# Designs tried in a protein design run: peptides against a protein of PDB entry 2AUS. Part 173

Target 1, 323 residues: chain A of PDB entry 2AUS
Amino acid sequence: ADIKREVIVKDDKAETNPKWGFPPDKRPIELHIQYGVINLDKPPGPTSHEVVAWIKRILNLEKAGHGGTLDPKVSGVLPVALERATRVVQALLPAGKEYVALMHLHGDVPEDKIRAVMKEFEGEIIQRPPLRSAVKRRLRTRKVYYIEILEIDGRDVLFRVGVEAGTYIRSLIHHIGLALGVGAHMAELRRTRSGPFKEDETLVTLHDLVDYYHFWKEDGIEEYIRKAIQPMEKAVEHLPKIWIKDSAVAAVAHGANLTVPGIVKLNAGIKKGDLVAIMTLKDELVALGKAMMSTQEMIERSKGIAVDVEKVFMPRDWYPKLW

## One batch from the design tools (peptide; made by RFdiffusion4, then SolubleMPNN)

Design b2_p22_1_s3 (from b2_p22_1, 10 letters changed)
Fold by OpenDDE base, seed 1:
Structure b2_p22_1_s3 (fold): chain B 323 residues (1-323), chain A 22 residues (1-22)
Amino acid sequence: as target 1 above (323 residues)
Amino acid sequence: DEAARRARFEELLARARAREAA
């Protein structure tokens, strides 16, 4: 998630009109909500869908969606995209996840052995999806990016784990327990990160949202609800970006594919088939799409379809039609 | 059992966070 991507400039003379669009930091509160994502601290108990329904009720919203299901018993970071931003959650589904887990061992194991064995689970693991998952129960490889042991207290092991999307921590703990020879189970699980969303000052509870909405609607104080909602652009920070000319924005906002002449700057390391964010020069999200070229091909070619536009977010009228 | 597991998790997590902040 924290991959710093180099920015390659193709057109260093490209300027943007300050009168066009609505930069994330300059959106009126109603527009900010329409293009918002909440970094919700999901409580343990409710489903992710129930929590989304509650947010819709609290904030008087027509639409919302979540950035990857948490089980009822799992707490922590649940990105909830609002209204016109609802579809941005597709950018968060493939994003890496971090969890803090409590593993309970079924026997006594020396601490040094716990540490040694858990370190061996960094890297590629083979998992079978649980029965309750919408995913076909085929064996699949997943990456464990890191395991950090936080606390060892008798048979209780608290650890942080960074994983590829769709890694099952319960299955990981089961396999660790087998490797330790005593068996283990997952006692508790909290998600501490979902792509660019983490435990930070932007993390809010359902109670916070009730209070902040009340302060806005009854007291006229918008500051709290404004801070509780992140711009949808936050939900694409982990994606490779392509920044486009003002003259290309309206066409892409109408669902036209991005062609190479529209590109001003782009991230290094884009591959054909990657999910990319198409941005304005004011860092506004125009659309998500599939890269049809590599970064290198987008630099070297003068023409062709650079991005197959899959999901438009920007309204059609924020930028003028210049064709 | 569920309340006890949650309490144990929150205890150990609080201890870990206190060490990270020190």
Scores: peptide ipSAE 0.609, ipTM 0.955, DockQ to the pose 0.951
Fold by OpenDDE base, seed 5:
Structure b2_p22_1_s3 (fold): chain B 323 residues (1-323), chain A 22 residues (1-22)
Amino acid sequence: as target 1 above (323 residues)
Amino acid sequence: DEAARRARFEELLARARAREAA
């Protein structure tokens, strides 16, 4: 998520009509909710599905979905995409995650050895998915991006860990315990990041949502519920982006593939097969799709399908048909 | 005890956050 992608401009003269669309900061509250994502602080106890069902009841929603399961006992960052934004969670599922974990060691180990061994677990690790996972139990490589030891207190090790999506922290801790020679288990786990969603001022509880919805519906105060819901565009901040001409927006919103002439600017480093966000010049999410060209091919070519559009988010009427 | 483990986690996390803010 933190990798700033270079922006390559193909058309520096391309302008956008301010009358078209609804930029993320200009949505009426009802529309903001329809295209929203909550950065939920999931409490320990309930399943991620139960929490989504509660949010739907609290906010009187027909549809919602979460950006990646947290186990019942795991707290912290659970992105919940609302209504028309529900399918934006597909952008969050493959996103990197950060956790703070409490590892309990089953024996005494010198701190120097703890630090040395845990450092060896940065990089590529081999994991087997747990029995209860919907994923086929095949050995798979996962990346541990970083391990930061926060506290060592006797047999308790508090650490921050950045990981590739679908890395099992419980399994990591088990392997660390084996490498230390004493064994270990995961005592506690909190997710502190899910792609662009982190512990910040946007993190809200279920209680906050109850109160904020009440303030809106009963007192007419929309400010709190507006702040509690992020625009769906937040959920794609970590993706490579392609910005398109106003004249291309309606076609893409109708499910047409993005062709090269529609591109105004794009991020560097797009590869064929990458998930990309198609954006307006006002940073509105039009669609998610699969890149059919690299960034370089999208620059050099004058024609062809740049993106195979997989999911449209933008309504068909926000931009005029200009064809 | 689950409550004791949670309390220990929150204690250590609070200490860590206090050091990061200092």
Scores: peptide ipSAE 0.554, ipTM 0.946, DockQ to the pose 0.949; fails the geometry check
Fold by OpenDDE base, seed 2:
Structure b2_p22_1_s3 (fold): chain B 323 residues (1-323), chain A 22 residues (1-22)
Amino acid sequence: as target 1 above (323 residues)
Amino acid sequence: DEAARRARFEELLARARAREAA
């Protein structure tokens, strides 16, 4: 999520009409909720599905979905996309994750050996998915981006770990324990990051949501519930983006593929087959799609399909049909 | 046992957060 992508401008004279669309920061509260994502602090105990069901009940919603399952005992960052934004969670599934884990060692190990062995687990690891995983139990490679030891206290090791999506921390700890020669297990786990969502001022509890919804409905105070819900555009911050002309927005909102003439600016490093976010010049999410060209091809070509549009989010009427 | 493990996690996490804020 922290990789600043270069922005290449293709049309430096492209303007946007301020009367069209609804920028993420200027949505009426009802519309903000319809296109919202909650950075939820999931408590330990309930399943991720039970928590989503509770949010739907609390906020009187028809639809919601989560950005990646946390086991019942695991707490922390669970992005929950609301209503019309529900399908934006597909952008969060492949996103990197960070956790804080408590590893308990089954024997005494010198601190220097703990530090040395845990550093060897940075990089590529081979994992087998657990039996309870919906994923086929095939051996697969996963990346461990970093391991940071926070505390060592006897047989207890608290550490932060950044991992590729679908890395199993329980399995990692088991393998670390084997490498240490004494064995280990995962005592506790908290997710501290899921792509662009992290532990920050946007992190809210289920209790916060109850109170904030009450303040809005009973007292007419929308400020708290507005702050507790992020715009759906937050859920695509980690994706490469393509910004399009006002004249192209309505066509894409109707499900047309994005063609090269519609592009105003784009991120560097897009490859054919990448998931990309199609944005307005007001940073509104129009659609998610599959890149059919690289960034370089989108710059050099005058025509052709740039993005195969897979999922539209923007309503068809926010921008005028100009074709 | 589960309550004790959670308490130990919260203790060590609080200690780590205090060091990061210092």
Scores: peptide ipSAE 0.607, ipTM 0.955, DockQ to the pose 0.953
Fold by OpenDDE base, seed 4:
Structure b2_p22_1_s3 (fold): chain B 323 residues (1-323), chain A 22 residues (1-22)
Amino acid sequence: as target 1 above (323 residues)
Amino acid sequence: DEAARRARFEELLARARAREAA
């Protein structure tokens, strides 16, 4: 998520009309909710689907979706996209995850050996998905980006782990236990990060949402509910971006593919087939789509389809038709 | 016991957070 992507400018003279659109910081509260994502602290116990249903009930919403299932017993960061933003969760599914895990060892192991063996699990690991996963039980490689041991207390090892999407921490702990020679199991798990969403001041509970909604509806205080809901643009911060000229926005908002002449600036390192976010010059999310060109091709070519638009988010009327 | 495992997790996590804040 913290990958600073270089920005390449194609048109340094491109201006944006301040009267058009609704930048993330300038949405009326109702519109902010319609295009919102909650950084929810999921409690242990309920399923991710039950929690989404509760949020819909609390906030009086028709639609919501979550940015990647947490098991019932797993707590922590669950992004919940609201209403018109619901489909933005597709950007979060492939995003890296961080967890804090409690591993319980089935025997006594010297601390130095624990530290040495756990460090060997940084990098590429081979996993088999658990029986209860919707994923075909094929052996697959996953990346462990880092393992940080936080606490060692007898047979209990608390550690932070950054992983590729769909890495099974339970399976990782099982293999660590085998490598230690004593065996191990996952005692507890908390997700501390899901792409751009982390444990920070934006993390809210279900109780917070009840209170904040009440303060808005009964007391007219919108501040709390406004802070509790992030703009949908937060959910795409980790994606490569393409910024388009004002005259291209309405066409893309109507579902037209992005052509090369519409591009003002773009991130470096886009490959053909990548999921990209199409943004206005005010950092409003217009659409998600599949890159049909690399960054280099989008720079060198004067014409052609740059992005196949898959999901439009922006309303059709935020920008005028200039064609 | 699930409560005991949760309590142990919260205890160790609190220790870790206290060290990160120091």
Scores: peptide ipSAE 0.612, ipTM 0.955, DockQ to the pose 0.943

Design b2_p22_2_s1 (from b2_p22_2, 13 letters changed)
Fold by OpenDDE base, seed 2:
Structure b2_p22_2_s1 (fold): chain B 323 residues (1-323), chain A 22 residues (1-22)
Amino acid sequence: as target 1 above (323 residues)
Amino acid sequence: SAAAAARERFAALLARAEAREA
């Protein structure tokens, strides 16, 4: 998420009409909720599905979805996409994750050895999915981006870990324990990051949502519920972006593929096959799609399909049909 | 319970780590 992508401008004269669309920070409260994502602090105990069902009841919603399962015992960052934004979770599933974990060692190990061995687990690791996973139990590689030891107190090791999506921290701790020669287990786990969502001022509890919804419905105070819900555009911040002309927006909103002439600016480093976010010049999410060209091809070519549009989010009427 | 003790230990060690980063 923290990789600043260069922005390449293809059309420096492209303007946007201020009367068209609904920029993320200018949506009426009902529309903001319809296109919202909650950065939920999931409590330990319930499943991620139970928590989503509670949010739907609390906020009187028809649909919601989560950006990646947390086990019942695991707390922390669970992005929950609401209503018309529900399918934006597909952008979050492949995103990197961060956790803080408590590892308990089954024997005494010198601190220097703990630090040395845990550093060896940075990089590529071989994992087998747990028995309860819907994923086929084949050996697979996963990347551990970093391990930061926060505290060592006897047999207890508190550490931060950044990992590729679908890395099993329980399995990592088991293998660390084997490498230390004493064995280990995962005592506690909290997710501190899921792509662009982290522990910050946007993190809210289920209790906060109950209170904030009450303040809106009973007292007419929308400020709290507005702040508790992020715009769906937050859920695509980590993706490469393509910004399009106002004249192309309605066509893409109708499910047409993005063609090269519609591009105003784009991120560097897009490869063919990448998931990309198609944005307006007001940073509104129009659609998600698959890049059919690299960034370089989108710059050099005058025509052709740039993005195969897979999922439209923007309503068809926010921008006029100019075709 | 062993689960309650693990949560208390996690919270205590996290608070120590945060106090050293501050």
Scores: peptide ipSAE 0.483, ipTM 0.933, DockQ to the pose 0.947
Fold by OpenDDE base, seed 5:
Structure b2_p22_2_s1 (fold): chain B 323 residues (1-323), chain A 22 residues (1-22)
Amino acid sequence: as target 1 above (323 residues)
Amino acid sequence: SAAAAARERFAALLARAEAREA
């Protein structure tokens, strides 16, 4: 999420009609919910699927999906995409994660040795998925972006860890314990970040959602439920973006591929094959797609398919057909 | 339970860490 991407302007004269679309901050509450993502504080105990089912029941929703499984015992940041935004979770699945973990050592180890060994686990690690994982149990490399030791108290090591998606902290702790020579296990784990979603003022509990929905439905107070739900565009903040002309929006919303003439501005560093977010000039998410060109090719070319549109989010009628 | 003790320890250590960052 923290990758600063330069914005390259291809058409500096492109304007947007303020009457078209629904910018993320200007959606009626019902529409905001339909295109929403909750930054849920998942409690320990339930599965991520049970929590999604409860949210659907609480908010009277037909569809919802989560931005990456947390084990039953694991608490913290679980993005839950709602209704028409449900499919935006695919942008969150590959996103980096942060955790705070409590590692319990099975023997006494000098603090300096703990610190030295844990620092060696920054970078590329080899992991095997757990037996209970739906993922094929093949050895795979994963990146540990950082390990920050917060506290060492005897055999208890509290640490923050930033990891590539699908890194198993339980397995990391097991390997650290082996490297220390005493063994270790994961005593507690909390996810503090999932891509653009972190522990901040947007983090809400299931109880908060019950109360906030009640305040809206019974008391007519929408403020709390509005703040508890983020716009779906939040779920794509970490993706490379391509901003398109108003004249291209309806075509893309109909599932047409984005062609080069439709591009107004784009992030630097897009590669062919990257997942990209197609945005309006009002920062509305139109679609997710696969880049068929690099940023450089999208700048230099006058024609061709820039993005293979895989998933449309925007309704077809928010922008006029200008073709 | 061992799980309750671990949660309490986690919360206590986290609170101490947060208090040092503040």
Scores: peptide ipSAE 0.319, ipTM 0.889, DockQ to the pose 0.960
Fold by OpenDDE base, seed 1:
Parts: sequence; structure tokens; C-alpha cells
Structure b2_p22_2_s1 (fold): chain B 323 residues (1-323), chain A 22 residues (1-22)
Amino acid sequence: as target 1 above (323 residues)
Amino acid sequence: SAAAAARERFAALLARAEAREA
């Protein structure tokens, strides 16, 4: 998820009007909530949908959505996008995930053998989705980015694992147990990362949200609820970005595709078909879309559709219509 | 009981790991 992307400047003279838009740091509290994402510590027990319903009740919201289902028994990082930001979760669904897992072995295995076998599960693995998955139960390849053994204590193995979206840790542990020859099961699982969201100072509980909302509504203290909600732009930090001219913002906010003349700067390494974030020069999220050109094509070409706009987030009135 | 024991074991091993990284 921490892909440092080079920024290529196409127009070094492009300026932005400070009177237009609402940069993430300058949103009034109500507007901040409307374009917010909570880095929720999901408790074990409830479904991700129940937790979203609770957040909607706590914060008096009409709409919310989560950045990728955690099983009822699984705790940890659940990004919850609010109100007008609800659709930003689409950027988080394909994002890499990290977990800490407790694997329980069904027999005694030397630590050196545990370490050796677990290292062999780094890379590409073949998985079958579980019965409860909405995904067709076909064999599929998934990438394990890394496995870090944290603790080995008898038959208990605590490990950190970075995985491609939709990798099933329960299935991974089952296959590790088979490879060890003794069998294993997943005893506990916590998600520690979902794309740009991790266990940090932004991680909040449902209880924190109750208290922080109370402090705002009853005591007039907005600081806590403001800190508990991240701007929607956080949810796209892991995506390749394209920054556009002020004159292009209103057109994209009306659902027009981004054309090459509107580009001021962009990340290197964009490929045709990539999900990209269209940003203002003030780092406001305008839209998500599909790249119709590579970075190189967007630099070399003077015209054409650069991005097919799929989801608009910015209101139509934040920037003037200049066409 | 088995789920509670697994959670306690997870917490204990995690705390031990964090104490070694510090």
C-alpha cells in the first residue's frame, strides 16, 4: 500500500484559486462528516453491516458503507465511509490487507520447520473461496506479499501477513497446517491494515464515536469527532493520482470524462485500465475513474480521453462552470 | 470458552511480540 509514486509535472505554471473548493483541512465539521471516512476498530462479534448500521445511528447519518467485509469473529481495521463519501469504499475493496493471525497447530512441529514452511507460502497461492463468500467457489490465485512470524509458543503461531484483496487467511492457515503434516486452524484474526488505513492514532472504537458525538452535540466540542473522521481523500492515498486544472474541475464534477488538456500533474506508472483518483490542485478528490491512457500517453498526447469518470464525489458548485 | 481462550492467547502473544520490538 505504501507505493511511493513519482509525480510528473505537465504544467508547472498552473495555479489554483484559493476561493474555490473546500480543501480537506478547511471543511466545516458538517461538511467534513459528509465527506468523511472512519478508521473503525471493529469489535469481534457483530457483522460489518451491523457495525455500519450502528455508526449510522450513533452519528445520525443517512448513508454509510464499509471498505471490505470483516467476518463477525474478526476484529480490527474497518474503514467506514460516510454520507457523500460512501462510494469511496470502491477504492479500498481492491487494496492490499494486513492481518495478525493466531494459528493453532494440531501437533508438535519444530520451530525451524514452522519457519521454513511458512516462508514457502510467500508469493502466489491457489485458494477456493469459502461457502459464505458472495464470490463463485472457483479456484483462484492470490498473492501473499509477506509473512512475518511474531511468536512461536508450542502449538501456537502468531504471525503478521500482508495479502492481496480477497485472500482467505483461514484457508492459508489450513494449507500451512497440511504442509506441516499435523493440520492447523485459525484461532484468532485481526485486520491491522486496509490500504491506507492502519492501526494508528486515527483508529477509533464504537464507544469513542458515541462519546465524541455527545461532546459535539451536547457540549459544543467538535475537536474529537473531527479527529475521529478522516477526509475521504485518505481513502484514495494508495491510488495513482491525476491533478487537474481549476477550469477542468466543474466539468468532471458534472460527470464529464477527463481530457488530456485538463491534466496539470500525474503519477508515474499509470496503465490503461487502472483505477485512478482525479484530484484538484488543493488535493480535493473530484472523482474516481478508469485510466484510458498510460502515464506516458497522457504526457505525449495533446488531446483525448485520459480518464473515464466512474464516480463523482465533488459537488458541482464547488468550482465555477468555465465551459 | 474456546473463543475466549484464543483471544486471551492472541493478546498475550501480541503483547510479547510488541515488547521485543520496543
Scores: peptide ipSAE 0.505, ipTM 0.937, DockQ to the pose 0.936
Fold by OpenDDE base, seed 3:
Structure b2_p22_2_s1 (fold): chain B 323 residues (1-323), chain A 22 residues (1-22)
Amino acid sequence: as target 1 above (323 residues)
Amino acid sequence: SAAAAARERFAALLARAEAREA
């Protein structure tokens, strides 16, 4: 998620009309909620679906969705996209994740050996999905980006782990326990990061949401609920971006594919088949789509379909139809 | 319960780790 992507400018003369659209920081509170994502601290106990249903009740919403299931017993970062932003969760499913885990060892192991063996699990690992997973139980490779041991207390090992999406921490801990020769199990797990969403000042509880909604509806104070909801654009920060001309926005908002002439600037390193975010020059999310060209092809070509538009988020009326 | 004890240990160890990173 933290890979700084170079921005290549294709049209340095492209301007944007300040009267068109609603930049993420300038949305009225009702519109902000309709295009919002909550960085929820999911409590241990409920399912991710139950928590989404509670948020819908608390905030009087018709629709919401989460950015990747946490097990009932797992707490921490659960992005919940609201109303018209609900489909933005698709950008978060492939995103890297971080966890803090408590591993319990089934025997005594010297700390030096624990540290040495756990370091060997950085990099590529082979996993089999659990029985309860909707994913077919085939062996697959997953990347462990880092393992940081935070605390060792006898048989209890607290560690931070950064992983590729769909890495099973329970399976990782099982394999570490086998490599240590004593066996191990996952005692506790918290998710500390899901792509651009992390443990920071934007993390809120279900109780916070109850209180903040009350302050808005009963006391007329919108500040708390406004801060508790992030703009949907945050949910795409980790994706490669393509910024488009004002004249192209309405077409894409109507579901037209992005053509090469509509591109103003784009991130380097886009490959054909990548999920990309189509943005306005005011950093508003227009749509998600599949890249049909590389970055280089989008620069060099004068015509053609650059992005197959899969999910439109922007309303059709925010920008004028200029065709 | 064993699950409650594990949660308590997790919270305690996490608090100790956070206090060292601060």
Scores: peptide ipSAE 0.322, ipTM 0.890, DockQ to the pose 0.965

